# Peptides against a protein of PDB entry 5VVV: the designs that were tried, part 147

Target 1, 276 residues: chain A of PDB entry 5VVV
Amino acid sequence: FLCGVVEGFYGRPWVMEQRKELFRRLQKWELNTYLYAPKDDYKHRMFWREMYSVEEAEQLMTLISAAREYEIEFIYAISPGLDITFSNPKEVSTLKRKLDQVSQFGCRSFALLFDDIDHNMCAADKEVFSSFAHAQVSITNEIYQYLGEPETFLFCPTEYCGTFCYPNVSQSPYLRTVGEKLLPGIEVLWTGPKVVSKEIPVESIEEVSKIIKRAPVIWDNIHANDYDQKRLFLGPYKGRSTELIPRLKGVLTNPNCEFEANYVAIHTLATWYKSN
Target 2, 276 residues: chain A of PDB entry 5VVV as posed
Amino acid sequence: FLCGVVEGFYGRPWVMEQRKELFRRLQKWELNTYLYAPKDDYKHRMFWREMYSVEEAEQLMTLISAAREYEIEFIYAISPGLDITFSNPKEVSTLKRKLDQVSQFGCRSFALLFDNIDHNMCAADKEVFSSFAHAQVSITNEIYQYLGEPETFLFCPTEYCGTFCYPNVSQSPYLRTVGEKLLPGIEVLWTGPKVVSKEIPVESIEEVSKIIKRAPVIWDNIHANDYDQKRLFLGPYKGRSTELIPRLKGVLTNPNCEFEANYVAIHTLATWYKSN

## One batch from the design tools (peptide; made by RFdiffusion4, then SolubleMPNN)

Design b2_p22_1_s1 (from b2_p22_1, 11 letters changed)
Fold by OpenDDE base, seed 5:
Structure b2_p22_1_s1 (fold): chain B 276 residues (1-276), chain A 22 residues (1-22)
Amino acid sequence: as target 1 above (276 residues)
Amino acid sequence: MDPEKVARERAKKEREELKALK
């Protein structure tokens, strides 16, 4: 069971010292996972093709080593979906080289994210792939196999919540393709009925699990504030029955952008997790 | 604000920025 934090918000990423402090807190609270997915890391998303510099490499190596010191699984995410051409072998090879570089930093767990992108394929991809889901699954499976089938590999779908599913969760052709064709060792991220789900009913997890043919990892935006930085979400982790735990592969909270605001959010997630 | 709307608007802006760089 993956339980911890995703740094997955829009806005200023956390500094390396904040991330190291996070790992110390996660270990203390018996949480086990950190997903590196800051939207405003240019080399994660907008400029995903660009290799890390020597200086950036040293920082990431130090961060990954710190995660290991605190027995936290460090998952490196990349979000190529803004402008990747899935059918172009040069794009696939570029993605492979980028993840090879991160593997050299000592990273062993990875994620491919296709959240917050256009649902339309380019003309070249339409000639090769039957749908956008087929294109995404193809590259994800290829990368997963290329990396030697790492123990933890995550996929974030473009339809990552109930409100983004067309026509709905149980009838989504996109999620059906993901469920049928994504390799079984790859985990699927999900935010619940909405992008920010006040409640995640058990029935809603049973519904999505049926179509994706696996238990999801919750990317939990309950404390996310990147959509309204005038607000801080300081309340406890709530609106999730402990009956979800045996029906999930994990829960990763995507909390407030302000690192200092997240003590209650993360601590109460840990209490929730240990209550089952 | 509607989180779903903000997410879509941010993604649109990023695509427009990338298009302007090509």
Scores: peptide ipSAE 0.284, ipTM 0.876, DockQ to the pose 0.911
Fold by OpenDDE base, seed 3:
Structure b2_p22_1_s1 (fold): chain B 276 residues (1-276), chain A 22 residues (1-22)
Amino acid sequence: as target 1 above (276 residues)
Amino acid sequence: MDPEKVARERAKKEREELKALK
C-alpha cells in the first residue's frame, strides 16, 4: 500500500530542504511514499525533453538519497502529454533518455502523467493509434518494459476523476482501453468522483476498479489549494472510509502549496491509514 | 472556484504558451 504525499500542484515547487523535511515527517508518521510531480517544474512537464543540468542532477541525486535514508519510496513523475507525438520514435527515445538520466540518479520508481492535457491527437498519431488512450497506453507500456518493469510504476489517466469521464466512469471508452491494454503491473492514479473530491464513496472505487481492472492509487486533492489562492484547507483528512484501504493500491495526498500548512493534512492521513 | 474548470483552463493556457514558443 502506497501512502504519503504527491507534490502535484500548480505553483512554486517545494525547495529541496522542504522535501527532505517531508521525508523525515513521512518516516516518523510511518508513511512510505513521495511522488515528485510539481507542475511548474519545467523539466517535469512543459520542457520534459530537457535533460537535467549537472547542478540539477546533484540536487536530485541528493534528494533521492535522502528519500532512501528515510525509507521513503521516491517516485519520479514526468508529464510529456502537452506536446509529445506518441507515434514518433524520436520522442519515445527522448523520453527513455530522460528516464535513464533519472535512473542514474538512483531512482527506481516512476510515473507517466497524462493529466490536464487535450484529448486530441495530432494527425501523425491519428494514423497510428485508434484512440488517445491507445497512444498513451502504448508509450506507457513501452517505457515500463524499457525500465525493466520497476516494482512501482504509475500512470495518471487524462480521465483521472468521475467528472472527466465521458460519458461516465463505467462506460468510458478511454478508461476501458486503459483497463484492457495497460500492463497489469502499472498502477492507475485517480482523484475520486471529482478533481477535488469532498467524499470518495466505496461504490465509486468499486466502479472505477472494475473498468481499469485494478485497485487505483488515490491522488487525493482534499487539501489542494492551487486552484484557489484564497483557500487554505487546514482540516483533517476526512470523507474517506477506512473500508477504502483494502480496495486501494494507495493514497497520495496532494496538499496545500504552502509546505508548512500541511502538518494536519499529512498527520491525519497517517492516522487514517493506521486505523485499519 | 470550480477545480474542474480551473484544471481545464490551466491545461489550455499551457498549450497556448507552448504554441507561442514554437
Scores: peptide ipSAE 0.287, ipTM 0.876, DockQ to the pose 0.896
Fold by OpenDDE base, seed 1:
Structure b2_p22_1_s1 (fold): chain B 276 residues (1-276), chain A 22 residues (1-22)
Amino acid sequence: as target 1 above (276 residues)
Amino acid sequence: MDPEKVARERAKKEREELKALK
């Protein structure tokens, strides 16, 4: 069971010292996972093709080593979906080269994210792939196999919540293709019925699990504030029954942008996880 | 503010910025 934090918000990423302090807190609270997915890290998303500099490499190596010191699984995410051409073998090779660099830093767990992108493929991809889901699954499976089938590999779908599913969760051709064609060792991220789910009913997890043919990992936006800079979400982790735990592969909270605001959010997630 | 609308608007802006750099 993956339980911890995703740094997945829009806005100023956390500094390396905040991330190291997070790992210490995660260990202390018996949480086990950190997903590196800061939207405004240029080499994560907008400039995903760009290799890390010597200075950036030293920082990432230090961060990955710190996660290992605190027994926290460090998952490196990349978001190529803004402008990748899936049918172009040079794009696939560029993605492989980027993940090889991160593997050299000592990273062993990875994620491919296709959240917050257009549903339309380019003309070249439409000639090769039957749908957007087929294109995403093809590259994800190829990368997963190329990396030697790592123990933890995550996929974030473009339809990552109930309100983004067309026509709905149980009838989505996109999610059906993901469920049928994504290799069984790859985990699927999900935010619940909405992008920010006030509640995640058990029945809603049973519905999505049926179509994706696996238990999801929850990307939990309950404490996310990147959509409303006038608000801090300081309340406890709530609206998730403990009956979800045996029906999930994990829960990763995407909390407030302000690192110092997240004590209650993360501590109460840990209490929820241990209460089962 | 609607989080779903904000996510879609940010994604649109990022795609427009990437097109302007090319």
Scores: peptide ipSAE 0.254, ipTM 0.864, DockQ to the pose 0.902
Fold by OpenDDE base, seed 4:
Structure b2_p22_1_s1 (fold): chain B 276 residues (1-276), chain A 22 residues (1-22)
Amino acid sequence: as target 1 above (276 residues)
Amino acid sequence: MDPEKVARERAKKEREELKALK
């Protein structure tokens, strides 16, 4: 069971010292996972093709080493979906080289994220792939296999919540393709019925699990404030039954942008997790 | 703010920024 934090918000990323402090807190609270997915890391998303500089590499190596020191699984995410051409072997090779670089930093766990992108493929991809889901699954499977089938590999679908599913969760051709064709060792991220789910009913997890043919990892936006930085979400982790735990592969909270605001959010997630 | 709207608007802005660089 993956339990911890995803740094997955829009806005200023946490500094390395905050991330190290997070690892200390995660270990202390018996949480086990950190997903590196800061939207404003240009080399994670907008400029995903660009290799890390020597200085950035040193920082990431240090961060990954710190995660290991605190027994936290460091998952490196990349979000190529803004402008990748899935059918282009050069794009695939570029993605491979980027993940090879991160592997050299000592990273062993990875994620491919296709959240917050257009559903439209370019003309070249439309000639090769039957759908956007087929293109995403193809590259995800290829990368997963190329990396030697790492123990933890995550996929974030473009339809990552109930409100983004067309026509709905259980009938989504996109999620059906993901469920049918994504290799079984690849985990699927999900935010619940909404982007920010006030509640995640058990029935909603059963519904998505059926179509994706696996238990999801919750990307939990309950404490996310990137959409309203005038607000801090300081309340406890709530609206999730502990009956979800046996039905999930994990829960990663995407909390407030302000690192210092997240004590209650993360601590109460840990309490929730240990209450089962 | 609507989180779904903000996510879509941010993604649109990022695509526009990428298009302006190309």
Scores: peptide ipSAE 0.290, ipTM 0.878, DockQ to the pose 0.897

Design b2_p22_1_s2 (from b2_p22_1, 12 letters changed)
Fold by OpenDDE base, seed 2:
Structure b2_p22_1_s2 (fold): chain B 276 residues (1-276), chain A 22 residues (1-22)
Amino acid sequence: as target 1 above (276 residues)
Amino acid sequence: MNPEEVLLERAEEERKRLKELE
């Protein structure tokens, strides 16, 4: 069971010292996972093709080593979906080289994120792939196999919550393709009925699990505040029954952008996880 | 999570609540 934090918000990323402090807190609270997915990290999303500099490499190696010291699984995410051409072998090779570099930093767990992108393929991809889901699954499977089938590999769908599913969760052709074609060793991220889900009913997890053919990892935006910089979410982790735990592969909270605001959010997630 | 999409979801929820109150 993956339980911890995703740094998955828009705005100023956490500094390396905040991330190290997070790992110490996660270990203390018996949480086990950190997903590196900061939207405004240039080499994560907008400039995903760019290799890390020597200085950036040293920082990431130090961060990954710190996660290991605290027994926290460090998952490196990349979001190539803004401008990748899925059918172009050069784009696939560029993504492979980027993940090879991160593997050299000692990273063993990875994620491909296709959240917050347009549903349209370019003309070249439409000639090769029958749908956007087929293009995403193809590259995800190829990268997963290229990396030697790592123990933890995550996929974030473009339809990552109930409100983004067309016509709905159980009838989505996109999620059906993901469930049928994504390799079984790849985990699927899910956010619940909405982008910010006040409640995640058990029935909603059973519905999505059926179509994706696996238990999801929850990307939980309950404490996210990147959409409202004037608001802090200081309340407890709530609106999730403990009956979800045996039906999930994990829960990763995407909390407030302000690192120091997250004590209650993360601590109450840990209490919730231990209550089962 | 796109901030604009969250604002749209909230606006739709408010519209649904307003319709349930008419």
Scores: peptide ipSAE 0.275, ipTM 0.800, DockQ to the pose 0.054
Fold by OpenDDE base, seed 3:
Structure b2_p22_1_s2 (fold): chain B 276 residues (1-276), chain A 22 residues (1-22)
Amino acid sequence: as target 1 above (276 residues)
Amino acid sequence: MNPEEVLLERAEEERKRLKELE
């Protein structure tokens, strides 16, 4: 069971010292996972093709080593979906080289994120792939196999919540393709019925699990505040029954952008997880 | 999570609530 934090918000990323402090807190609270997915990190999303500099490499190596010291699984995410051509072997090779570099930093766990992108394929991809889901699954499976089938590999679908599913969760052709064709060792991220789910009913997890043919990992936006910078979400982790735990592969909270605001959010997630 | 999508979800919820009060 993956339980911890995703740094998955828009706005100023956390500094390396905050991330190290997070790992110490996660270990202390018996949490085990950090997903590196800061939307405004240039080499994560907008410039995903760009290799890390020597200085950035040293920082990431130090961060990954710190995660290992605290027994925290460091998952490196990349979000190529803004401008990748899925059918272009050069693009696939560029993605492979980027993930090879991160693997050399000592990273062993990875994620491909296709959240917050348009459903439109370019003309070249339309000639090769039957749908957007087929393109995403093809590259995700290829990268997963290329990396030697790492123990933890995550996929974030473009339809990552109930409100994004067309026509709905149980009938989505996109999620059906993901469920049928995504390799079984790849985990699927999900935010619940909504982008920011006030509640995640057990029945909603049973519905999505059936179509994706696996238990999801919850990307939990309950404490996210990147959509309202005037608010801090200081309340406890709530609206999730502990009956979800045996039906999930994990829970990763995407908390407030302000690092120091997250004590209650992360601590109450840990209490929730240990109460089962 | 796109901030704009969160704002759209909230606007739709408020629109539904207002219609239930009419």
Scores: peptide ipSAE 0.270, ipTM 0.792, DockQ to the pose 0.053
Fold by OpenDDE base, seed 4:
Structure b2_p22_1_s2 (fold): chain B 276 residues (1-276), chain A 22 residues (1-22)
Amino acid sequence: as target 1 above (276 residues)
Amino acid sequence: MNPEEVLLERAEEERKRLKELE
């Protein structure tokens, strides 16, 4: 069970010292996972093709080493979906080289994120792939296999919540393709019925699990505030039955952008996780 | 999570609530 934090918000990423402090807190609270997915990290999303500089590499190596020191699984995410041409072997090779670089930093766990992108394929991709889901699954499977089938590999669908599913979760052709064609060792991220789910009913997890043919990892936006930086979500982790735990592969909270605001969010997630 | 999409979801939820009150 993956339980911890995703740094998955828009806005100023956490500094390396905050991330190290996070790992210490995660270990202390018997949480086990950190997903590196800061939207405004240039080389994570906008410039995903760009290799890390020597200085950036040293920072990431230090961060990954710190995660290991605290027994936290460091998952490196990349979000190529803004401008990747899935059918272009050069794009696939560029993605491979980027993940090879991160693998050299000692990273063993990876994620491909296709959240917050347009559903439209380019003309070249439309000639090769029958749908957007087929393109995403193809590259995800290829990368997963290329990396030697790492123990933890995550996929974030473009339809990552109930409100984004067309026509709905159970009938989504996109999620059906993901469920049917995504390799079984790849985990699927999900935010619940909504982007920011006030509640995640058990029935909603059963519904999505059926179509994706696996238990999801919850990307939990309950404490996310990147959409309203005038607000801090200081309340406890709530609106998730502990009956979800056996029905999930994990829960990663995407908390407030303000690192120091997240004590209650993360601590109460840990309490929730241990209560089962 | 696109901030704009979250704002749209909230606006749609508020619209649904308003319609249910009507």
Scores: peptide ipSAE 0.287, ipTM 0.801, DockQ to the pose 0.054
Fold by OpenDDE base, seed 5:
Structure b2_p22_1_s2 (fold): chain B 276 residues (1-276), chain A 22 residues (1-22)
Amino acid sequence: as target 1 above (276 residues)
Amino acid sequence: MNPEEVLLERAEEERKRLKELE
């Protein structure tokens, strides 16, 4: 069971010292996972093709080593979906080289994120792939296999919540393709019925699990504030029954952008997880 | 999450709620 934090918000990323402090807190609270997915990290999303510099590599190696020291699984995410051409072998090769570099930093767990992108394929991809889901699954499976089938590999769908599913979760052709074609060793990220789910009913997890043919990992936006930086979500982790735990592969909270605001959010997630 | 999509989702929920009250 993956339980911890995703740094998955828009806005200023956390500094390396904040991330190291997070790992200390995660270990202390018996949480086990950190997903590196800061939207405004240029080499994560907008410039995903660009290799890390020597200085950036040293920082990431130090961060990954710190995660290991605190027994925290460091998952490196990349979000190529803004401008990748899925059918272009050069793009696939570029993605492979980027993940090879991160693997050399000692990273062993990875994620491909296709959240917050347009649902439209380019003309070249439409000639090769039957749908956007087929394109995403194809590259994800290829990368997963290329990396030697890592123990932890995550996929974030473009339809990552109930409100993004057309016509709905149980009938989504996109999620059906993901469920049928995504390799079984790849985990699927999900935010619940909504982008920011006030509640995640058990029935909603049973519905999505059926179509994706696996238990999801919750990307939990309950404490996220990147959409309203004037608000801090300081309340406890709530609106999730402990009956979800046996029905999930994990829960990763995407908390407030302000690192110092997240003590209650992460601590109460840990209490929730231990209550089962 | 896209901040704009979250705002849109909330606006749609509010519109739906208002329509259910009419």
Scores: peptide ipSAE 0.275, ipTM 0.795, DockQ to the pose 0.055

Design b2_p22_1_s3 (from b2_p22_1, 11 letters changed)
Fold by OpenDDE base, seed 3:
Structure b2_p22_1_s3 (fold): chain B 276 residues (1-276), chain A 22 residues (1-22)
Amino acid sequence: as target 1 above (276 residues)
Amino acid sequence: MDPEEVRKKYSEELRELLKKLK
């Protein structure tokens, strides 16, 4: 069971010292996972093709080593979906080289994120792939196999919540393709019925699990505030029954952008997880 | 604003920023 934090917000990323402090807090609270997915990190999303510099490499190696020291699984995410051509072998090779570099930093866990992108494929991809889901699954499976089938590999669908599913969760051709064609060792991220789910009913997890043919990992935006800078949600982790735990592969909270505002968010997640 | 509309707007704004950088 993956339980911890995703740094998955828009806005200023956390600094390396904040991330190290996070790992210490996660260990202290018996949480086990950090997902590196900061939207405004240029080499994560907008410039995903660009290799890390020597200085950036040293920082990431130090961060990954710190995660290991605190027994926190460091998952490196990349979001190529803004401008990748899925059918182009050079694009696939570029993605492989980027993930090879991160693997050399000592990273063993990875994620491919296709959240917050356009559903339209380019003309070249339309000639090769039957749908956007087929294109995403193809590259995700290829990368997963190329990396030697790592123990933890995550996929974030473009339809990552109930309200983004067309026509709905149970009838989505996109999620059906993901469920049928994504390799079984790849985990699927989900935010619940909404992008920011006030509640995640057990029945909603059973519904999505049926179509994706696996238990999801919750990307939980309950404490996210990147969408409203005036919002500081200091409330407890709530609206999630502990009956979800045996029906999930994990829960990763995407908390407030302000690092110091997240004590209650992360601590109450830990309490929830231990109550099972 | 609905958080879903805001994430969609951020994604649109980011796409517009990327179009200006190309």
Scores: peptide ipSAE 0.030, ipTM 0.649, DockQ to the pose 0.714
Fold by OpenDDE base, seed 2:
Structure b2_p22_1_s3 (fold): chain B 276 residues (1-276), chain A 22 residues (1-22)
Amino acid sequence: as target 1 above (276 residues)
Amino acid sequence: MDPEEVRKKYSEELRELLKKLK
């Protein structure tokens, strides 16, 4: 069971010292996972093709080593979906080289994220792939296999919550393709009924699990505030029955952008996780 | 603001920025 934090918000990323402090807190609270997915880290999303500099490499190696020291699984995410051409072998090779570099930093867990992108493929991809889901699954499977089938590999769908599913969760051709074609060793991220879900009913998890053919990892935006920088979410982790725990592969909270505001959010997630 | 609308907006802004920088 993966339980911890995803740094997955828009806005200023956390600094390395904040991330190290996070690892210390996660260990103290008996949480086990950190997903590196900061939207405004340029080499994560906007410039995903760009290799890390020597200085950036040293920082990431230090960060990954710190996660290991605190027994926190460090998952490196990349979001190539803004402008990747899935059918172009050079693009696939570029993605492989980027993840090879991160592997050299000591990273062993990875994620491919296709959240918050257009559903339309370019002309070249339409000639090769039957749908956007087929294109995403193809590259995800290839990368997963290329990396030697790491123990933890995550996929974030474009339809990552109920409100983004067309026509709905249970009838989505996109999610059906993901469920049928994504290799079984790859985990699927899910956010619940909405981008920010006040409640995640057990029945809603059973519904999505059926179509994706696996228990999801929750990317939980309950404390996310990137959509309203004037608001802080200081309340407890709530609206999730503990009956979800046996039906999930994990829960990763995407909390407030302000690192210092997240004590209650993360601590109460830990309490929730240990209460089953 | 609606969280769904905000995330859509951020995605669009990033794509526009990418077009200007390339």
Scores: peptide ipSAE 0.212, ipTM 0.826, DockQ to the pose 0.888; fails the geometry check
Fold by OpenDDE base, seed 4:
Order: structure tokens, then sequence, then C-alpha cells
Structure b2_p22_1_s3 (fold): chain B 276 residues (1-276), chain A 22 residues (1-22)
């Protein structure tokens, strides 16, 4: 069970010292996972093709080493979906090289994120792939296999919540393709019925699990505030029955952008997790 | 703001920025 934090918000990423402090807190609270997915990290999303500089590499190596020190699984995410051509072998090779670099930093767990992108494929991809889901699954499977089938590999679908599913969760051709074609060792991220789910009913998890043919990892935006910089979500982790725990592969909270605001959010997630 | 609208907006802004850089 993956339980911890995803740094997955829009806005100023946390600094390395904050991330190290996070790892210390995660360990103390018996949480086990950090997903590196800061939207405004240039080389994570916008410039995903660009290799890390020597200085950036040193920072990431230090960060990954710190995660290991605190027994936190460091998952490196990349979001190539803004402008990748899935059918272009050079793009696939570029993605491989980027993940190879991160592997050299000591990272062993990875995520491919296709959240917050257009559903439209380019002409070249339309000639090769039957759908956007087929394109995403193809590259995800290839990368997963290329990396030697790491123990933890995550996929974030473009339809990552109920409200993004067309026509709905249970009938989504996109999610059906993901469920059918994504290799079984790859985990699927999900935010619940909404992007920010006030509640995540058990039935909603059963519904999505059926179509994706696996228990999801919750990317939980309950404490996310990137959509409203005037608000801090300081309340406890709530609206998730502990009955979800056996039905999930994990929960990663995507909390407030302000690192200092997240004590209650993360601590109460830990309490929730340990209460089962 | 609706979280869904905000995230859509961010994605659009990013796509537009990428178009300007190409």
Amino acid sequence: as target 1 above (276 residues)
Amino acid sequence: MDPEEVRKKYSEELRELLKKLK
C-alpha cells in the first residue's frame, strides 16, 4: 500500500530542504511514499525532453538519497503529454533517455502522467493508434518494460476522475482501453469522483476498479489549494472511509502549495491509514 | 474557482506557452 504525498500541484515547487523535511515527517508517521510531480518543474512537464543539468542532477541525487535514508519510496513522475508525438520513435527514445538519467540518480520507481492535457492526437499518432488511450498505453507499457518492470510504476490517465470520464466512469472507452491494455504491473492514479473529491465513496472505487481492472492509487486533492491561492486547507483528512484501504493500492495526498500548511493534512492521512 | 476549470486553464496556458517556444 502506497501511502504518502504527491507533490503534484501547480505553483512554486517545494525546495529541497522542505522535501527532506517531508521525508522525515513521512517516516515518523509511518508513511512510505513520495511522488515527485511538481507541475511547474520545467523538466517534469513543459520541457520534459530536457536532461537535467549537472547541478540539477546533484540536487535530485541528494533528494533521492534522502528519501532512501528515511525509507521513503521516491517515485519520479514525468508528464510528456503536452506535446509528445507517441508514434515518433525519437520521442520515445528521448523519454527513455530522460528516465535513464533519473535511474542513474538512484531512482527505481516511476510515473507517467497524462493529466491536464488535450485529448486530441496529432495526425501522425492518429495513423498509428486507434485512440488516445491506445497511444498512452503503448508508450507506458514500452517504458515500463524498458525500465525492467520496476516494482512501482504509476500511470495517471487523462480521465483521472469521474467528471473527466466520457460518457461516465463505467462506460469510458478511454478507461476501458487503459484497463484492458495497460500492463497489470502498472498502477493507475485516480482522484475520485471529482478533481477535488469532498468524498470518495467505496462504490465509486469499485466502479473505477472494475473498468481499469485493478485497485487505483488515489491522488488525493482534498487539501490541494493550487486552484485557490487565497485558501489554505488546514482541516483533517476526511470523507474517505477506512473501508477504502483494502480496495486501493495506495493514497498519495496532493496538499497545499504552502509546505508549512500541510502538517494536519499529512498527519491525519497517516492516522487514517493506521486506523485499519 | 472550480478546481476543474483552474486545472483546465493551467493546461491551456502551458500549451500556449509551448506553442510560443516552438
Scores: peptide ipSAE 0.127, ipTM 0.755, DockQ to the pose 0.914
Fold by OpenDDE base, seed 5:
Structure b2_p22_1_s3 (fold): chain B 276 residues (1-276), chain A 22 residues (1-22)
Amino acid sequence: as target 1 above (276 residues)
Amino acid sequence: MDPEEVRKKYSEELRELLKKLK
């Protein structure tokens, strides 16, 4: 069971010292996972093709080593979906080289994120793939296999919540393709019925699990404030029955952008997790 | 603000920025 934090918000990323402090807190609270997915990290999303500099590499190596020291699984995410051409072998090779570099930093767990992108394929991709889901699954499976089928590999669908599913969760052709064609060792991220789910009913998890043919990992935006930085979400982790735990592969909270605001959010997630 | 609309807006802004860099 993956339990911890995803740094997955828009806005200023956390600094390395904050991330190291996070690892200390995660270990202290017996949480086990950190997902590196800061939207405004240029080499994560906007410039995903660009290799890390020597200085950036040293920082990431130090961060990954710190995660290991605190027994936290460091998952490196990349978000190529803004401008990748899925049918172009050069794009796939570029993605492979980027993840090879991160592997050299000591990273062993990875994620491909296709959240917050346009659903339309380019003309070249339309000639090769039957749908956007087929294109995403193809590259995800290829990358997963290329990396030697790492123990933890996550996929974030473009339809990552109930409100983004067309026509709905149980009838989504996109999620059906993901469920049928995504390799079984790849985990699927999900935010619940909404982007920010006030509640995540058990029935909603049963519904999505059926179509994706696996238990999801919750990307939980309950404490996310990137959409309203004037607001801090300081309340406890709530609106999730402990009955979800046996029905999930994990829960990763995407909390407030302000690092110091997240004590209650993360601590109460840990209490929730241990209550099972 | 609706979180769905905000995330959509961020995505659109990023796509526009990427078009200007090309």
Scores: peptide ipSAE 0.150, ipTM 0.765, DockQ to the pose 0.910

